Peptides against a protein of PDB entry 7AL2. Designs and how they scored, part 55

Target 1, 85 residues: chain A of PDB entry 7AL2
Amino acid sequence: YEIMLIRPKTIDDINYVVDQVLEESNPVILDLSFLEKESPANFKLAGEKIKQMRSNYGAEALLLSRCNDKNLIIIAPKGVSLVRK

## One batch from the design tools (peptide; made by RFdiffusion4, then SolubleMPNN)

Design b2_p20_3_s2 (from b2_p20_3, 6 letters changed)
Fold by OpenDDE base, seed 4:
Structure b2_p20_3_s2 (fold): chain B 85 residues (1-85), chain A 20 residues (1-20)
Amino acid sequence: as target 1 above (85 residues)
Amino acid sequence: SEKLLEEGRKILDETVEDAF
């Protein structure tokens, strides 16, 4: 698999994340900071999509870092384990 | 809106676990 990196700015980007995780089985490291600052509606949508992927498809999602200019999350498909030492 | 941000944050807080 590949690990995709994206700072989503549009709904298309959000759907790209979903497609990568669910259809391509690729983990995605995403930065939600743009949406959080520029589009509250799409920020919420991104959260909803992450929740759906976890709840319905067994994806795993971890917060890597949150600060003023970063909101970094990794989401992995069910077949890829994220292991904390 | 602030409400949407708050709702989004709530979803993430309940969905995303701290890596570290």
Scores: peptide ipSAE 0.800, ipTM 0.959, DockQ to the pose 0.938
Fold by OpenDDE base, seed 5:
Structure b2_p20_3_s2 (fold): chain B 85 residues (1-85), chain A 20 residues (1-20)
Amino acid sequence: as target 1 above (85 residues)
Amino acid sequence: SEKLLEEGRKILDETVEDAF
């Protein structure tokens, strides 16, 4: 599989994340900082999609870092395990 | 809006666990 890196800016980008996780079974590391700053509506939408993927499809979602200019989350599809040492 | 940001943050807080 591939690990996708994206800083979503549009609804299309959010849907791309969903497609990568659910259809392609690729983990995605995403930075939500753009949406958080520029589009509250799409920021909420992104959160809803992440919740849906976890709740309905067995995806895992972990916060990697939240700081002044980044909001980094990894979403892994059910077939990929995120393991903490 | 600030409300939407707060709602989004709430969703993430309930959904995303700390990696470290």
Scores: peptide ipSAE 0.800, ipTM 0.959, DockQ to the pose 0.936
Fold by OpenDDE base, seed 3:
Structure b2_p20_3_s2 (fold): chain B 85 residues (1-85), chain A 20 residues (1-20)
Amino acid sequence: as target 1 above (85 residues)
Amino acid sequence: SEKLLEEGRKILDETVEDAF
């Protein structure tokens, strides 16, 4: 698998994340800071998609960092484990 | 919309666990 890095700016980007996790089985590291600042509707949509991937497909989602400039989350498909030591 | 931001944040807070 590959680890995809993206700072989503559009609905197409959000759907790309969903496709990477569910269809390609690739973990994705997301920065949601652009959506949070520029598109409240798409920010909420991104959150809903992450919740759906966790609830319905067994994806795992962790917060890496939250500050004024970054909102970094990693989401991994069911077959890839995120392990904290 | 602040309401949409708050709703989005609530979803993430309930969905995403702290890595560290």
Scores: peptide ipSAE 0.800, ipTM 0.959, DockQ to the pose 0.937
Fold by OpenDDE base, seed 2:
Structure b2_p20_3_s2 (fold): chain B 85 residues (1-85), chain A 20 residues (1-20)
Amino acid sequence: as target 1 above (85 residues)
Amino acid sequence: SEKLLEEGRKILDETVEDAF
């Protein structure tokens, strides 16, 4: 698999994340800071999509870092395990 | 809006665990 990196800016980008996780089975490291600052509606939508992927498809999501300029999350499909040591 | 931000933050806080 590949690990995708994206800072989503549009609904198309959010759907791209969903496709990567569910259809391509690729983990995604994403930065939600753009949506958080520029589109509260799409920020909420991104959160809803992450919740849905976890609840319905067994995806796993972890917060890597949250600060003023970054909101970094990794999402892994069911077939990829995220392990904290 | 601040309401949407708050709702989005709540969803993430309940959904995403700390990696570190």
Scores: peptide ipSAE 0.800, ipTM 0.959, DockQ to the pose 0.932

Design b2_p20_3_s3 (from b2_p20_3 with E1S K3E Q4L E13D)
Fold by OpenDDE base, seed 5:
Structure b2_p20_3_s3 (fold): chain B 85 residues (1-85), chain A 20 residues (1-20)
Amino acid sequence: as target 1 above (85 residues)
Amino acid sequence: SEELLKEGREILDETVEDLF
């Protein structure tokens, strides 16, 4: 698999994340800071999509870093395990 | 919309696990 890196800016980007996780089985590291600053509606939508992927498809979601200008999350599809030492 | 941001944050807080 590949690990996709994206700072989503549009609904198309959000849907791209969903496709990568669910259809391609690729983990995604994403930064939600753009949406948080520029589109509250799409920020909430992104959160809803992440929740759905976890709840309905067994994806894992982990917060890597949160600060004023960064909101980094990794989403791993079912079958790719995130393991803490 | 501050409300949408708050709702989004709440969703993430209940959904995303802390790394450490």
Scores: peptide ipSAE 0.773, ipTM 0.952, DockQ to the pose 0.954
Fold by OpenDDE base, seed 1:
Parts: sequence; C-alpha cells; structure tokens
Structure b2_p20_3_s3 (fold): chain B 85 residues (1-85), chain A 20 residues (1-20)
Amino acid sequence: as target 1 above (85 residues)
Amino acid sequence: SEELLKEGREILDETVEDLF
C-alpha cells in the first residue's frame, strides 16, 4: 500500500480520501486546517465521512496534531494497524 | 458558520483518538 498525504480543499478532495481508504486500502494522513478555516460545511462533511469509515468499514483514525495551522489526522483502512508503543 | 464548525469538531472528538 501507499500512504497518501493531503490537505483537502474541496468536496472532490474529501471524496478522494474516502476512495483511497475504502477502495485502494491506503492509509491517509490529512490536514483539515484548510476546511476548518475556509469551509465549515465541508469541514463537518469531512468529519462525517471519517466517522462513517470507522463505523461502517472498520477504519481507524488518530489525531496526530492540532494547532492553529494544523489539524492532522491519520486514517487507516481495515487491515492496516496503527500501533502505539 | 460557527455552529457547523462546532458540530464538525464534536464529530471528530468522538471519532478520532488522541495519538498520545
């Protein structure tokens, strides 16, 4: 698999994240800071999509960092484990 | 809107675990 890196700016970007996790089985490290600042509606949508991926497809999601200029989350598809030491 | 941001944050808080 590949690890995808993205800072979503549009609905198309959000759907790309979903496709990478569910169809390609690739982990995604994403920064939601752009949506949080520029599109509250799409920020909420992104959150809903992450919730759906966990609830319906067994994805994992961890918060890597949250500050004024970053909102970094890693989403791993089912079968790719995120292991904390 | 601030309400949408608040709702989005709430969803993430219940969905995304802290790394450490």
Scores: peptide ipSAE 0.773, ipTM 0.952, DockQ to the pose 0.953
Fold by OpenDDE base, seed 3:
Structure b2_p20_3_s3 (fold): chain B 85 residues (1-85), chain A 20 residues (1-20)
Amino acid sequence: as target 1 above (85 residues)
Amino acid sequence: SEELLKEGREILDETVEDLF
């Protein structure tokens, strides 16, 4: 698999994240800071999609960093484990 | 709106785990 890196700016970008996790089974490291600053509606939508992927498809989601104009999250599809040592 | 941001943050707080 590949690890995708994206700072979503549009609904198309949000749907790209969903496709990468659910259809391609690729983990995604995403920065939500653009949506948080520029589009409250799409920021909420992104959160809803992450929740849905966790609740319905067994994805894992971890906060990497929230500071200095970054909101970094990793989403791993079912089958790719995020293991804390 | 600020309300949408708040709702989005609440969703993430309940959904995303802290790394450490």
Scores: peptide ipSAE 0.773, ipTM 0.951, DockQ to the pose 0.948
Fold by OpenDDE base, seed 2:
Structure b2_p20_3_s3 (fold): chain B 85 residues (1-85), chain A 20 residues (1-20)
Amino acid sequence: as target 1 above (85 residues)
Amino acid sequence: SEELLKEGREILDETVEDLF
């Protein structure tokens, strides 16, 4: 698999994340800071999509960093485990 | 809006685990 890196800016970007996780089975490291600043509606939508992927499809979501101008999250599809040592 | 941001933050706080 590939690890996708994206700072979503549009609904299309959000849907791209969903497709990568659910259809391509690729982990995604995403920065939600743009949406948080520029589109509260799409920020909420992104959160809803992450919740749905976890609840309905067995994805995992982990906060990597939240500070300053970054809100970094990794989403792993079912079958790719995020394991703490 | 501030309400949408708050709702989004609440969703993420309940959904996304802390790294450490």
Scores: peptide ipSAE 0.773, ipTM 0.952, DockQ to the pose 0.967

Design b2_p20_3_s4 (from b2_p20_3 with E1S K3E Q4L E7K E13D)
Fold by OpenDDE base, seed 5:
Structure b2_p20_3_s4 (fold): chain B 85 residues (1-85), chain A 20 residues (1-20)
Amino acid sequence: as target 1 above (85 residues)
Amino acid sequence: SEELLKKGREILDETVEDLF
């Protein structure tokens, strides 16, 4: 698999994340800071999509870093395990 | 919309696990 890196800016980007996780089985590291600052509606939508992927498809979601200008999350599809030492 | 941001944050807080 590949690990996709994206700072989503549009609904198309959000849907791209969903496709990568669910259809391609690729983990995605994403920064939600753009949406948080520029589109509250799409920020909420992104959160809803992440929740759905976890709840309905067995994806894992982990917060890597949160600060004023960064909201980094990794989403791993079912079958790719995130393991903490 | 501050309300939408708050709702988004709440969703993430209940969905995303902390790394450490």
Scores: peptide ipSAE 0.760, ipTM 0.948, DockQ to the pose 0.955
Fold by OpenDDE base, seed 1:
Structure b2_p20_3_s4 (fold): chain B 85 residues (1-85), chain A 20 residues (1-20)
Amino acid sequence: as target 1 above (85 residues)
Amino acid sequence: SEELLKKGREILDETVEDLF
């Protein structure tokens, strides 16, 4: 698999994240800071999509960092484990 | 809107675990 890196700016970007996790089985490290600042509606949508991927498809999601200029999350598809030491 | 941001944050808080 590949690890995808993205800072979503549009609905198309959000759908790309979903496709990478569910169809390609690739982990995604994403920064939601752009949506949080520029599109509250799409920020909420992104959160809903992450919740759906966990609830319906067994994805894992961890918060890597949250600050004024970053909202970094890693989403791993089912079958790719996120292991904390 | 602030309400949408608040709702989005709430969803993430219940969905995304802290790394450390």
Scores: peptide ipSAE 0.759, ipTM 0.948, DockQ to the pose 0.954; fails the geometry check
Fold by OpenDDE base, seed 3:
Structure b2_p20_3_s4 (fold): chain B 85 residues (1-85), chain A 20 residues (1-20)
Amino acid sequence: as target 1 above (85 residues)
Amino acid sequence: SEELLKKGREILDETVEDLF
């Protein structure tokens, strides 16, 4: 698999994240800071999509960093484990 | 709106785990 890196700016970008996780089975590291600053509606939508992927498809989601104008999250599809030592 | 941001943050707080 590949690890996708994206700072979503549009609904198309949000749907791209969903497609990467659910259809391609690729983990995604995403920065939500643009949506948080520029589009409250799409920021909420992104959160809803992450929740849905976790609740319905067994994805894992971890906060990597929330500081200095970044909101970094990793989403791993079912089958790719995020393991804490 | 600020309300939408608040709702988005609430969703993430309940959904996303802290790394450490």
Scores: peptide ipSAE 0.759, ipTM 0.948, DockQ to the pose 0.950
Fold by OpenDDE base, seed 2:
Structure b2_p20_3_s4 (fold): chain B 85 residues (1-85), chain A 20 residues (1-20)
Amino acid sequence: as target 1 above (85 residues)
Amino acid sequence: SEELLKKGREILDETVEDLF
């Protein structure tokens, strides 16, 4: 698999994340800071999509960093485990 | 809006685990 890196800016970007996780089975490291600042509606939508992927498809979501101008999250599809040592 | 941001933050706080 590939690890996708994206700072979503549009609904299309959000849907791209969903497709990468659910259809391509690729982990995604995403920065939600743009949406948080520029589109509260799409920020909420992104959160809803992450919740749905976890609840309905067995994805995992982990906060990597939240500070200043970053809101970094990794989403792993079912079958790719995020394991703490 | 502030309400949408608050809702989004609540969703993420409940959904996303802390790294450490």
Scores: peptide ipSAE 0.759, ipTM 0.948, DockQ to the pose 0.954

Design b2_p20_4_s1 (from b2_p20_4, 11 letters changed)
Fold by OpenDDE base, seed 2:
Structure b2_p20_4_s1 (fold): chain B 85 residues (1-85), chain A 20 residues (1-20)
Amino acid sequence: as target 1 above (85 residues)
Amino acid sequence: MIIAEIGKDESLEEFFEKVF
C-alpha cells in the first residue's frame, strides 16, 4: 500500500480520502487545518466521513498533532494496524 | 504535542471536545 498525504480543501478532496481508504486500502495522513478554518461545514463533513469509515468499515483513526496551524490525523483502513509504542 | 486514538464510537467533534 501507499501512504497518502493530503490537506483537503474541497468536498472532492474529502471524497478522495474516502476512496483512498476504502477502495485503495491506503492509509491517509490528513491535515484538517484548512477545512477547520475555512469551512466549518466541510470540516464537519470530513469528521462524519471519518466516523463512517470507522463505524462501518473498520478503519482506525489517530490524532498525530494539533498545534499552531496543523491538525494532523492518520486514518488507516481495516487490516492496517496503527501501533503506538 | 499529543498522540491520541479516536474511539471507534465517538465523533471527531466529541473527540476534540474531550481532549482539547
Scores: peptide ipSAE 0.434, ipTM 0.859, DockQ to the pose 0.890
Fold by OpenDDE base, seed 3:
Structure b2_p20_4_s1 (fold): chain B 85 residues (1-85), chain A 20 residues (1-20)
Amino acid sequence: as target 1 above (85 residues)
Amino acid sequence: MIIAEIGKDESLEEFFEKVF
Protein backbone atom coordinates (compact mmCIF):
# COMPACT_ATOMS: atom_id res chain seq x y z
CA TYR B 1 0.00 0.00 0.00
CA GLU B 2 0.88 3.66 -0.21
CA ILE B 3 0.68 6.28 2.50
CA MET B 4 -1.10 9.33 1.17
CA LEU B 5 -0.42 12.82 2.48
CA ILE B 6 -2.97 15.55 1.92
CA ARG B 7 -4.10 18.88 3.28
CA PRO B 8 -7.71 18.87 2.12
CA LYS B 9 -9.27 22.11 0.99
CA THR B 10 -12.50 21.00 -0.72
CA ILE B 11 -15.24 18.42 -0.51
CA ASP B 12 -13.55 16.68 -3.42
CA ASP B 13 -10.43 16.35 -1.29
CA ILE B 14 -12.46 14.89 1.57
CA ASN B 15 -14.01 12.36 -0.76
CA TYR B 16 -10.55 11.57 -2.09
CA VAL B 17 -9.50 10.67 1.45
CA VAL B 18 -12.51 8.38 1.82
CA ASP B 19 -11.71 6.68 -1.46
CA GLN B 20 -8.09 6.19 -0.48
CA VAL B 21 -8.97 4.57 2.83
CA LEU B 22 -11.97 2.49 1.81
CA GLU B 23 -11.38 1.66 -1.84
CA GLU B 24 -7.60 1.71 -2.13
CA SER B 25 -6.84 0.56 1.43
CA ASN B 26 -4.20 3.25 1.77
CA PRO B 27 -3.45 5.02 5.04
CA VAL B 28 -3.82 8.78 4.82
CA ILE B 29 -2.02 11.43 6.81
CA LEU B 30 -4.30 14.45 6.87
CA ASP B 31 -3.63 18.04 7.73
CA LEU B 32 -7.04 19.41 8.64
CA SER B 33 -5.76 22.90 9.43
CA PHE B 34 -7.06 24.48 6.24
CA LEU B 35 -10.60 23.20 6.72
CA GLU B 36 -10.53 24.07 10.40
CA LYS B 37 -9.65 27.67 9.62
CA GLU B 38 -11.48 28.26 6.37
CA SER B 39 -14.58 26.06 6.37
CA PRO B 40 -16.26 24.99 9.60
CA ALA B 41 -18.85 23.09 7.57
CA ASN B 42 -16.28 21.06 5.67
CA PHE B 43 -14.24 20.54 8.82
CA LYS B 44 -17.32 19.02 10.43
CA LEU B 45 -17.95 16.95 7.32
CA ALA B 46 -14.39 15.63 7.41
CA GLY B 47 -14.87 14.61 11.02
CA GLU B 48 -18.10 12.85 10.20
CA LYS B 49 -16.45 10.94 7.38
CA ILE B 50 -13.60 9.91 9.65
CA LYS B 51 -16.07 8.67 12.24
CA GLN B 52 -18.04 6.77 9.62
CA MET B 53 -14.91 5.05 8.38
CA ARG B 54 -14.04 4.04 11.94
CA SER B 55 -17.53 3.00 12.99
CA ASN B 56 -18.59 1.18 9.85
CA TYR B 57 -15.40 -0.02 8.21
CA GLY B 58 -12.95 -0.63 11.01
CA ALA B 59 -10.61 2.22 10.18
CA GLU B 60 -8.44 3.65 12.94
CA ALA B 61 -7.37 7.23 13.50
CA LEU B 62 -4.63 8.87 15.55
CA LEU B 63 -3.87 12.49 16.21
CA LEU B 64 -0.23 13.08 15.37
CA SER B 65 0.17 16.77 16.06
CA ARG B 66 -1.84 19.90 16.58
CA CYS B 67 -0.37 23.37 16.67
CA ASN B 68 -1.09 26.77 15.19
CA ASP B 69 -0.86 25.78 11.54
CA LYS B 70 -1.15 21.99 11.69
CA ASN B 71 -3.82 19.49 12.58
CA LEU B 72 -2.32 16.16 11.63
CA ILE B 73 -4.30 12.94 11.79
CA ILE B 74 -3.48 9.54 10.36
CA ILE B 75 -6.33 7.33 9.22
CA ALA B 76 -5.56 3.68 8.60
CA PRO B 77 -7.85 1.23 6.85
CA LYS B 78 -8.77 -2.06 8.43
CA GLY B 79 -5.78 -4.32 8.10
CA VAL B 80 -3.21 -1.63 8.78
CA SER B 81 -2.58 -1.40 12.49
CA LEU B 82 -1.75 1.85 14.22
CA VAL B 83 0.21 1.09 17.36
CA ARG B 84 1.00 3.56 20.09
CA LYS B 85 3.88 2.64 22.39
CA MET A 1 3.45 17.05 19.45
CA ILE A 2 0.71 15.03 21.07
CA ILE A 3 -0.21 11.51 20.02
CA ALA A 4 -3.66 10.25 20.88
CA GLU A 5 -6.04 7.70 19.49
CA ILE A 6 -9.48 8.81 18.40
CA GLY A 7 -11.89 6.33 19.92
CA LYS A 8 -13.98 4.36 17.49
CA ASP A 9 -17.22 5.65 18.97
CA GLU A 10 -16.26 9.27 19.53
CA SER A 11 -16.57 12.09 17.05
CA LEU A 12 -13.67 14.23 16.00
CA GLU A 13 -15.35 17.09 17.82
CA GLU A 14 -15.64 15.08 21.02
CA PHE A 15 -12.04 14.01 20.67
CA PHE A 16 -10.75 17.55 20.30
CA GLU A 17 -12.85 18.69 23.23
CA LYS A 18 -11.28 15.97 25.32
CA VAL A 19 -7.68 16.43 24.29
CA PHE A 20 -7.47 20.20 23.92
Scores: peptide ipSAE 0.443, ipTM 0.862, DockQ to the pose 0.932
Fold by OpenDDE base, seed 1:
Structure b2_p20_4_s1 (fold): chain B 85 residues (1-85), chain A 20 residues (1-20)
Amino acid sequence: as target 1 above (85 residues)
Amino acid sequence: MIIAEIGKDESLEEFFEKVF
């Protein structure tokens, strides 16, 4: 698999994330800081998509870091294990 | 750095309200 990195800015970017996780089975590291600041509606949508991927498709999601200018989340498809040591 | 799992049935808003 490939690890995709994206700072989504549009709905198309959000859908790209969904496609990468569900269709390509690639983990995605997201920086949600742009959406959080510039589009509360799309930030909410991104959250809904993350929930759907976990609830319905067995994806795993965890927060990597949240600070002033970063909101980093990794979404891993089913079969890619996220392990903390 | 805070590493935290987002719950399977948890919204992003619910998660952030809980953790921060």
Scores: peptide ipSAE 0.429, ipTM 0.858, DockQ to the pose 0.913
Fold by OpenDDE base, seed 5:
Structure b2_p20_4_s1 (fold): chain B 85 residues (1-85), chain A 20 residues (1-20)
Amino acid sequence: as target 1 above (85 residues)
Amino acid sequence: MIIAEIGKDESLEEFFEKVF
């Protein structure tokens, strides 16, 4: 698999994340900082999509970092384990 | 770096409110 990196800015970008996780089985490291600052509605939508992927498809999500200009989350598809040591 | 798991049924909003 590939690990995708994206800072989504549009709904199309959000759907791209969904496709990567669910269709391509690729983990995605995404930076939500743009949506959080520029579009509360799309930030909420992104959150709902992440929740749906976890609830319905067994995806796992971890927060990696949240600070100024960063809101990094990794989403792993079912079958790719995120392990904390 | 903060590593925190987002719960099964919690929203991002709920998660962020909890963690930060």
Scores: peptide ipSAE 0.436, ipTM 0.861, DockQ to the pose 0.947

Design b2_p20_4_s2 (from b2_p20_4, 9 letters changed)
Fold by OpenDDE base, seed 2:
Structure b2_p20_4_s2 (fold): chain B 85 residues (1-85), chain A 20 residues (1-20)
Amino acid sequence: as target 1 above (85 residues)
Amino acid sequence: MIIAEIEKDESFEEFLEKIF
């Protein structure tokens, strides 16, 4: 698999993340800081999609970094285990 | 502008549930 890195800015970007996780089975490291700052609606949508992937498709998500300018999350598809040590 | 913040008396776990 590939590890995708993206800072989503649009609904299309959010859907791209979903496709990468669910269809391509690629982990995604995403920075939600743009949406968090610029689009409350799309930030909410992104969160809802992440929750849905976790709840319905067995994806895992971890917060990697949270600060004023970063909101880094890794989302792993079912079958790729995220291990915290 | 920060859309999701840890609110007063909110746990980190509760905060995470708001965003994913």
Scores: peptide ipSAE 0.029, ipTM 0.520, DockQ to the pose 0.096
Fold by OpenDDE base, seed 1:
Structure b2_p20_4_s2 (fold): chain B 85 residues (1-85), chain A 20 residues (1-20)
Amino acid sequence: as target 1 above (85 residues)
Amino acid sequence: MIIAEIEKDESFEEFLEKIF
């Protein structure tokens, strides 16, 4: 698999993340800071899609970092395990 | 599964509720 990196800015970007995780089985490291600052609606949508991927498809998510300019999360498809030590 | 590497605070709670 590949690890995708993206800072989504649009609904198309959010759907790209979903496609990478569910259809391509690629982990995604994403920065939600743009959506959080610029579009409350799309920020909410992104969160809902992450929850749906977890609930319906067995995806996992790790919150990596939250600071002034970053909201970094890794989303892993089913079969790629996220381990915290 | 959801794993958080950083601790929650009030400024981050709304974000966490959307993600987790």
Scores: peptide ipSAE 0.030, ipTM 0.598, DockQ to the pose 0.223
Fold by OpenDDE base, seed 3:
Structure b2_p20_4_s2 (fold): chain B 85 residues (1-85), chain A 20 residues (1-20)
Amino acid sequence: as target 1 above (85 residues)
Amino acid sequence: MIIAEIEKDESFEEFLEKIF
């Protein structure tokens, strides 16, 4: 599999993340800082999609870093385990 | 089917805890 890195700015980017996780089974390292700052509606949408992937498809998500201008999350498909040591 | 939303007066940290 591949690990995708993206800082989403549009709905198309959000859907790209969903497709990578659910259809391609690729983990995604995601920076939500743009949406958090510039688009409350799309930030909400991104969060809803992440929750749905976790709840309905067995995806996992971990916060990697949170600061003033970064909101880094890794999302893994069901076949890739995220282990917190 | 579970949907998460940012609720009124919900902090960003509280919202993130719904995601993780």
Scores: peptide ipSAE 0.030, ipTM 0.549, DockQ to the pose 0.087
Fold by OpenDDE base, seed 5:
Parts: C-alpha cells; sequence; structure tokens
Structure b2_p20_4_s2 (fold): chain B 85 residues (1-85), chain A 20 residues (1-20)
C-alpha cells in the first residue's frame, strides 16, 4: 500500500481521503488545519466522514499532532493496523 | 522526511467529541 498525505481544503479533498481509505486501502495522513480555520462546516463534515469510516468500515484513526498550524490525523483502512507502543 | 509524534494524552474519541 501507499501512505497518502493531504491537507484537505474542499469537499472533494475530503471525499478523496474517503476513497483512498475505503477503495484503495491506503492509509492517509491528513492535516485538518486548513478546514479547521477556514471552513467549520467542512471541518465538521471531515469529522463525520472519519467517524463513518471507523464505525462502518473498521478503519482506525489516530491523532498525531495538534499544535499551532497542524491538526494531523492518520486514518488506516481495515487490514492495516495502527500500533501505539 | 516527515516525522509525526503523538502530542496529546487524550484518546482519539475524546478529541473527536471536542472538535466534531
Amino acid sequence: as target 1 above (85 residues)
Amino acid sequence: MIIAEIEKDESFEEFLEKIF
């Protein structure tokens, strides 16, 4: 698999994340800082999509960093385990 | 090379409840 990196800015970007996780089975490291600052509505939508992937498709998600201009989350598809030591 | 480390001592669920 590939690890995708994206800082989503639009709904299309959010859907791209969903596609990568669910269809391509690629983990995604995403920075939500743009949406958090510029579009509360799309930020909320992103959160809803993450919740859906976790609850309905067995995706795992982990908050990596939230400081200054970063809001980093990794989402892994079912079959790719996130292990915290 | 990008290195990311977990910075918060909260669960992801707690994080989601706060911001989403």
Scores: peptide ipSAE 0.030, ipTM 0.591, DockQ to the pose 0.123

Design b2_p20_4_s3 (from b2_p20_4, 10 letters changed)
Fold by OpenDDE base, seed 1:
Formats: C-alpha cells, structure tokens, sequence
Structure b2_p20_4_s3 (fold): chain B 85 residues (1-85), chain A 20 residues (1-20)
C-alpha cells in the first residue's frame, strides 16, 4: 500500500480520502485545518465520513498533531494497525 | 502545502476522538 498525504479543501477531496481508505486500502495522513477554518459544514462532513469508515469498515483514526494551523490525523484502513509505542 | 508533524495536543485529541 501507499501512504497518502492530503490537506482536503473540497468535497471532492473528502471523497478522495474515502476512496483511498476504502477502495485502495491506503492509509491517509490528512490535515483538516483548511476545512476547520474555512468550511464548518465540510469539516463536519469529513468527520462524519471518518466516523462512518471507523464504524462500518473497521478503519482507525488517530490525531497526530493539532496547532493553530494544523489538524493532522492519520486514517488507516482495516488491516493496517496503528500502534503507539 | 507540506505536512509537518508535531507533538499531540491531549486536550484537543479528546475532542477530536468524539467527533471523528
């Protein structure tokens, strides 16, 4: 698999993340800071889709970092374990 | 845009775990 890096700005970007996780089985490191600042509706949508991936498809999501300009999360598809040591 | 990692924020992690 590949590890994808993206800072989504549009619904298309959000759906791209979903496709990468569910269809391609690729982990995604994403920065949600743009959506958080610029589009509360799409930020909420992104959160809902992440939750759906966790609830329905066994994905995992983990916060990596948060500051004023970043909201970094890794989303891993089922079969890729996120381990903190 | 470049993604650069920093340490987690524990207080915000709890918030985001509720949302995502």
Amino acid sequence: as target 1 above (85 residues)
Amino acid sequence: DIIAFIEKDESLEEFLKKVF
Scores: peptide ipSAE 0.257, ipTM 0.806, DockQ to the pose 0.096
Fold by OpenDDE base, seed 2:
Structure b2_p20_4_s3 (fold): chain B 85 residues (1-85), chain A 20 residues (1-20)
Amino acid sequence: as target 1 above (85 residues)
Amino acid sequence: DIIAFIEKDESLEEFLKKVF
């Protein structure tokens, strides 16, 4: 698999993330800071999609960093285990 | 910065509100 890195800005980007996780089985490192600042609606949508992937498809999500200008989350598809040591 | 899982039935918004 590949590890994808994206700072989504549009609904198309959000759907790209979903496709990468669910269809391609690639982990995605997301920076949600753009959506959080610029589109509360799409930020909410992104969160809903993340929850759906976790609830329905066994994905995991781990917060990596949150500060002034970033909101980094890794989403891993089922079969790729995230381990916190 | 923290490293933390978003728990199974938790929304992103709930998680962020709780932690930050």
Scores: peptide ipSAE 0.482, ipTM 0.878, DockQ to the pose 0.849
Fold by OpenDDE base, seed 5:
Structure b2_p20_4_s3 (fold): chain B 85 residues (1-85), chain A 20 residues (1-20)
Amino acid sequence: as target 1 above (85 residues)
Amino acid sequence: DIIAFIEKDESLEEFLKKVF
């Protein structure tokens, strides 16, 4: 698999993340800082999509960093284990 | 910076408010 990196800015970007996780089975490292600052509505939508992937498809989500202009989360599809040591 | 899982059925918004 590939690890995708994206700082989504639009709904299309959010849906791209969903496709990468669910269809391509690729983990995605997201920087949600743009949405958080520029679009509360799309930030909320992104959160809903992340929850849906976790609840319905067995994805895992791990916060990596939140500081300055970063809000980094990794979303891993079922079958790719996230382990904190 | 913090490394933490978002719990089952927890929203991103809830998580962020809880941790930060």
Scores: peptide ipSAE 0.448, ipTM 0.867, DockQ to the pose 0.857
Fold by OpenDDE base, seed 4:
Structure b2_p20_4_s3 (fold): chain B 85 residues (1-85), chain A 20 residues (1-20)
Amino acid sequence: as target 1 above (85 residues)
Amino acid sequence: DIIAFIEKDESLEEFLKKVF
């Protein structure tokens, strides 16, 4: 698999994340800071998609960093284990 | 900064409110 990196800005970007996790089985490191600042609606949508992937497809999500201009989360498909040590 | 799982049954919004 590949690890994808993205800072989503649009709904298309959000759907790209979903495709990478569910269709390509690639982990995604995403920075949600743009959506959080610029579009609360799309930020909420992104969160809903992440929840759906966790609830329905066995994905895992781990917060990596949240500070000024960063909201970094890794989401991994079921076949990739995330471990907080 | 904090490293933590978003739990299976919680939303991103709930998680962020809880932690920050």
Scores: peptide ipSAE 0.443, ipTM 0.864, DockQ to the pose 0.882

Design b2_p20_4_s4 (from b2_p20_4, 9 letters changed)
Fold by OpenDDE base, seed 1:
Structure b2_p20_4_s4 (fold): chain B 85 residues (1-85), chain A 20 residues (1-20)
Amino acid sequence: as target 1 above (85 residues)
Amino acid sequence: DIIAEIGKDESFEEFFKRVF
C-alpha cells in the first residue's frame, strides 16, 4: 500500500480520502485544519465519513497532532494496524 | 499536541469534545 497525505479543502477532497481508504486500501494522513477553520459543515461531513469508514469497514482513526495550525489524523483501512507504544 | 484514538463507536464531534 501507499500512505497518502492530504489537507482536504473540498467535498471532492473528502471523497478522495474515502476512496483511498476503502477502494485502494491506503492509509491516509490528513490535515483537517482547513475544514475545521473554514467550513464547519464540511468538517462535520469529514467526521461522518470517518465514522462510517470505522463503523462499516473496520477502519481506524488516530489523532496525531492538534494545535492552532494543524489537525492531523491518520485513517487506516482494515488490515493496517495502528499501534501506540 | 495530543495523540488519541477515536473510539470505534464515537462520533467525531464526541471525540473532539472529549479530548479538547
Scores: peptide ipSAE 0.545, ipTM 0.889, DockQ to the pose 0.873
Fold by OpenDDE base, seed 5:
Structure b2_p20_4_s4 (fold): chain B 85 residues (1-85), chain A 20 residues (1-20)
Amino acid sequence: as target 1 above (85 residues)
Amino acid sequence: DIIAEIGKDESFEEFFKRVF
């Protein structure tokens, strides 16, 4: 698999994340800082999509960093385990 | 900076309220 990196700015970007996780089985490292600052509605939507992937498809999500101008979350598809040491 | 897992049954919004 590949690890995708994206700072989503639009709904299309959010759906791209969903596609990468569910269709391509690629983990995605997201920077949600743009949505959080510029579009509370789309930030909420992103959260809903992440929840759906977790609830319905067994994806995992983990916050990596939130400081300054970044809000980094990794989403891993089922089969790719996120392990914290 | 913080590393935290989003709970299985936890909403995104609930998570951020819990952690921050």
Scores: peptide ipSAE 0.540, ipTM 0.888, DockQ to the pose 0.853
Fold by OpenDDE base, seed 2:
Structure b2_p20_4_s4 (fold): chain B 85 residues (1-85), chain A 20 residues (1-20)
Amino acid sequence: as target 1 above (85 residues)
Amino acid sequence: DIIAEIGKDESFEEFFKRVF
């Protein structure tokens, strides 16, 4: 698999993340800071999509870093384990 | 900076309310 990195800015970007996780089985490290700041509606949508991937498809999600200009989350598809040491 | 797992039964919104 590949690890995708993206800072989504549009609904198309959100759907791209969904496709990468569910269809391509690629982990995605995404920075949600743009959506959080510029589009609360799309930030909420992103959260809903992440929940759906976790609840319905066995994806995992972990917050990597959150500060002033970053909101980094990794989403791993089912079968890719996120291990914390 | 916080490293935290989003709980399996936890909504994204609940997670951010809990952690921040």
Scores: peptide ipSAE 0.537, ipTM 0.888, DockQ to the pose 0.831
Fold by OpenDDE base, seed 3:
Structure b2_p20_4_s4 (fold): chain B 85 residues (1-85), chain A 20 residues (1-20)
Amino acid sequence: as target 1 above (85 residues)
Amino acid sequence: DIIAEIGKDESFEEFFKRVF
């Protein structure tokens, strides 16, 4: 698999993340800071999509960092385990 | 800066309310 890195800015980007996780089985490290600041509606949508992937498809998600202009989350498909040591 | 896992039964919104 590949690890995708993206700072989504549009609904198309959000759907790209979903496709990468569910269809390609690729983990995604995403920075949600743009959506959080510039589009509350799409930030909410991103959260809903992440919840759906976790609830319905066994994906896992972990917050890596949140600070000024950064909101980094890794989401992994069911086949890739996220382990916190 | 914080590292935290989103709980399996936790919404994204609830998660951010919890950790921040």
Scores: peptide ipSAE 0.540, ipTM 0.888, DockQ to the pose 0.825

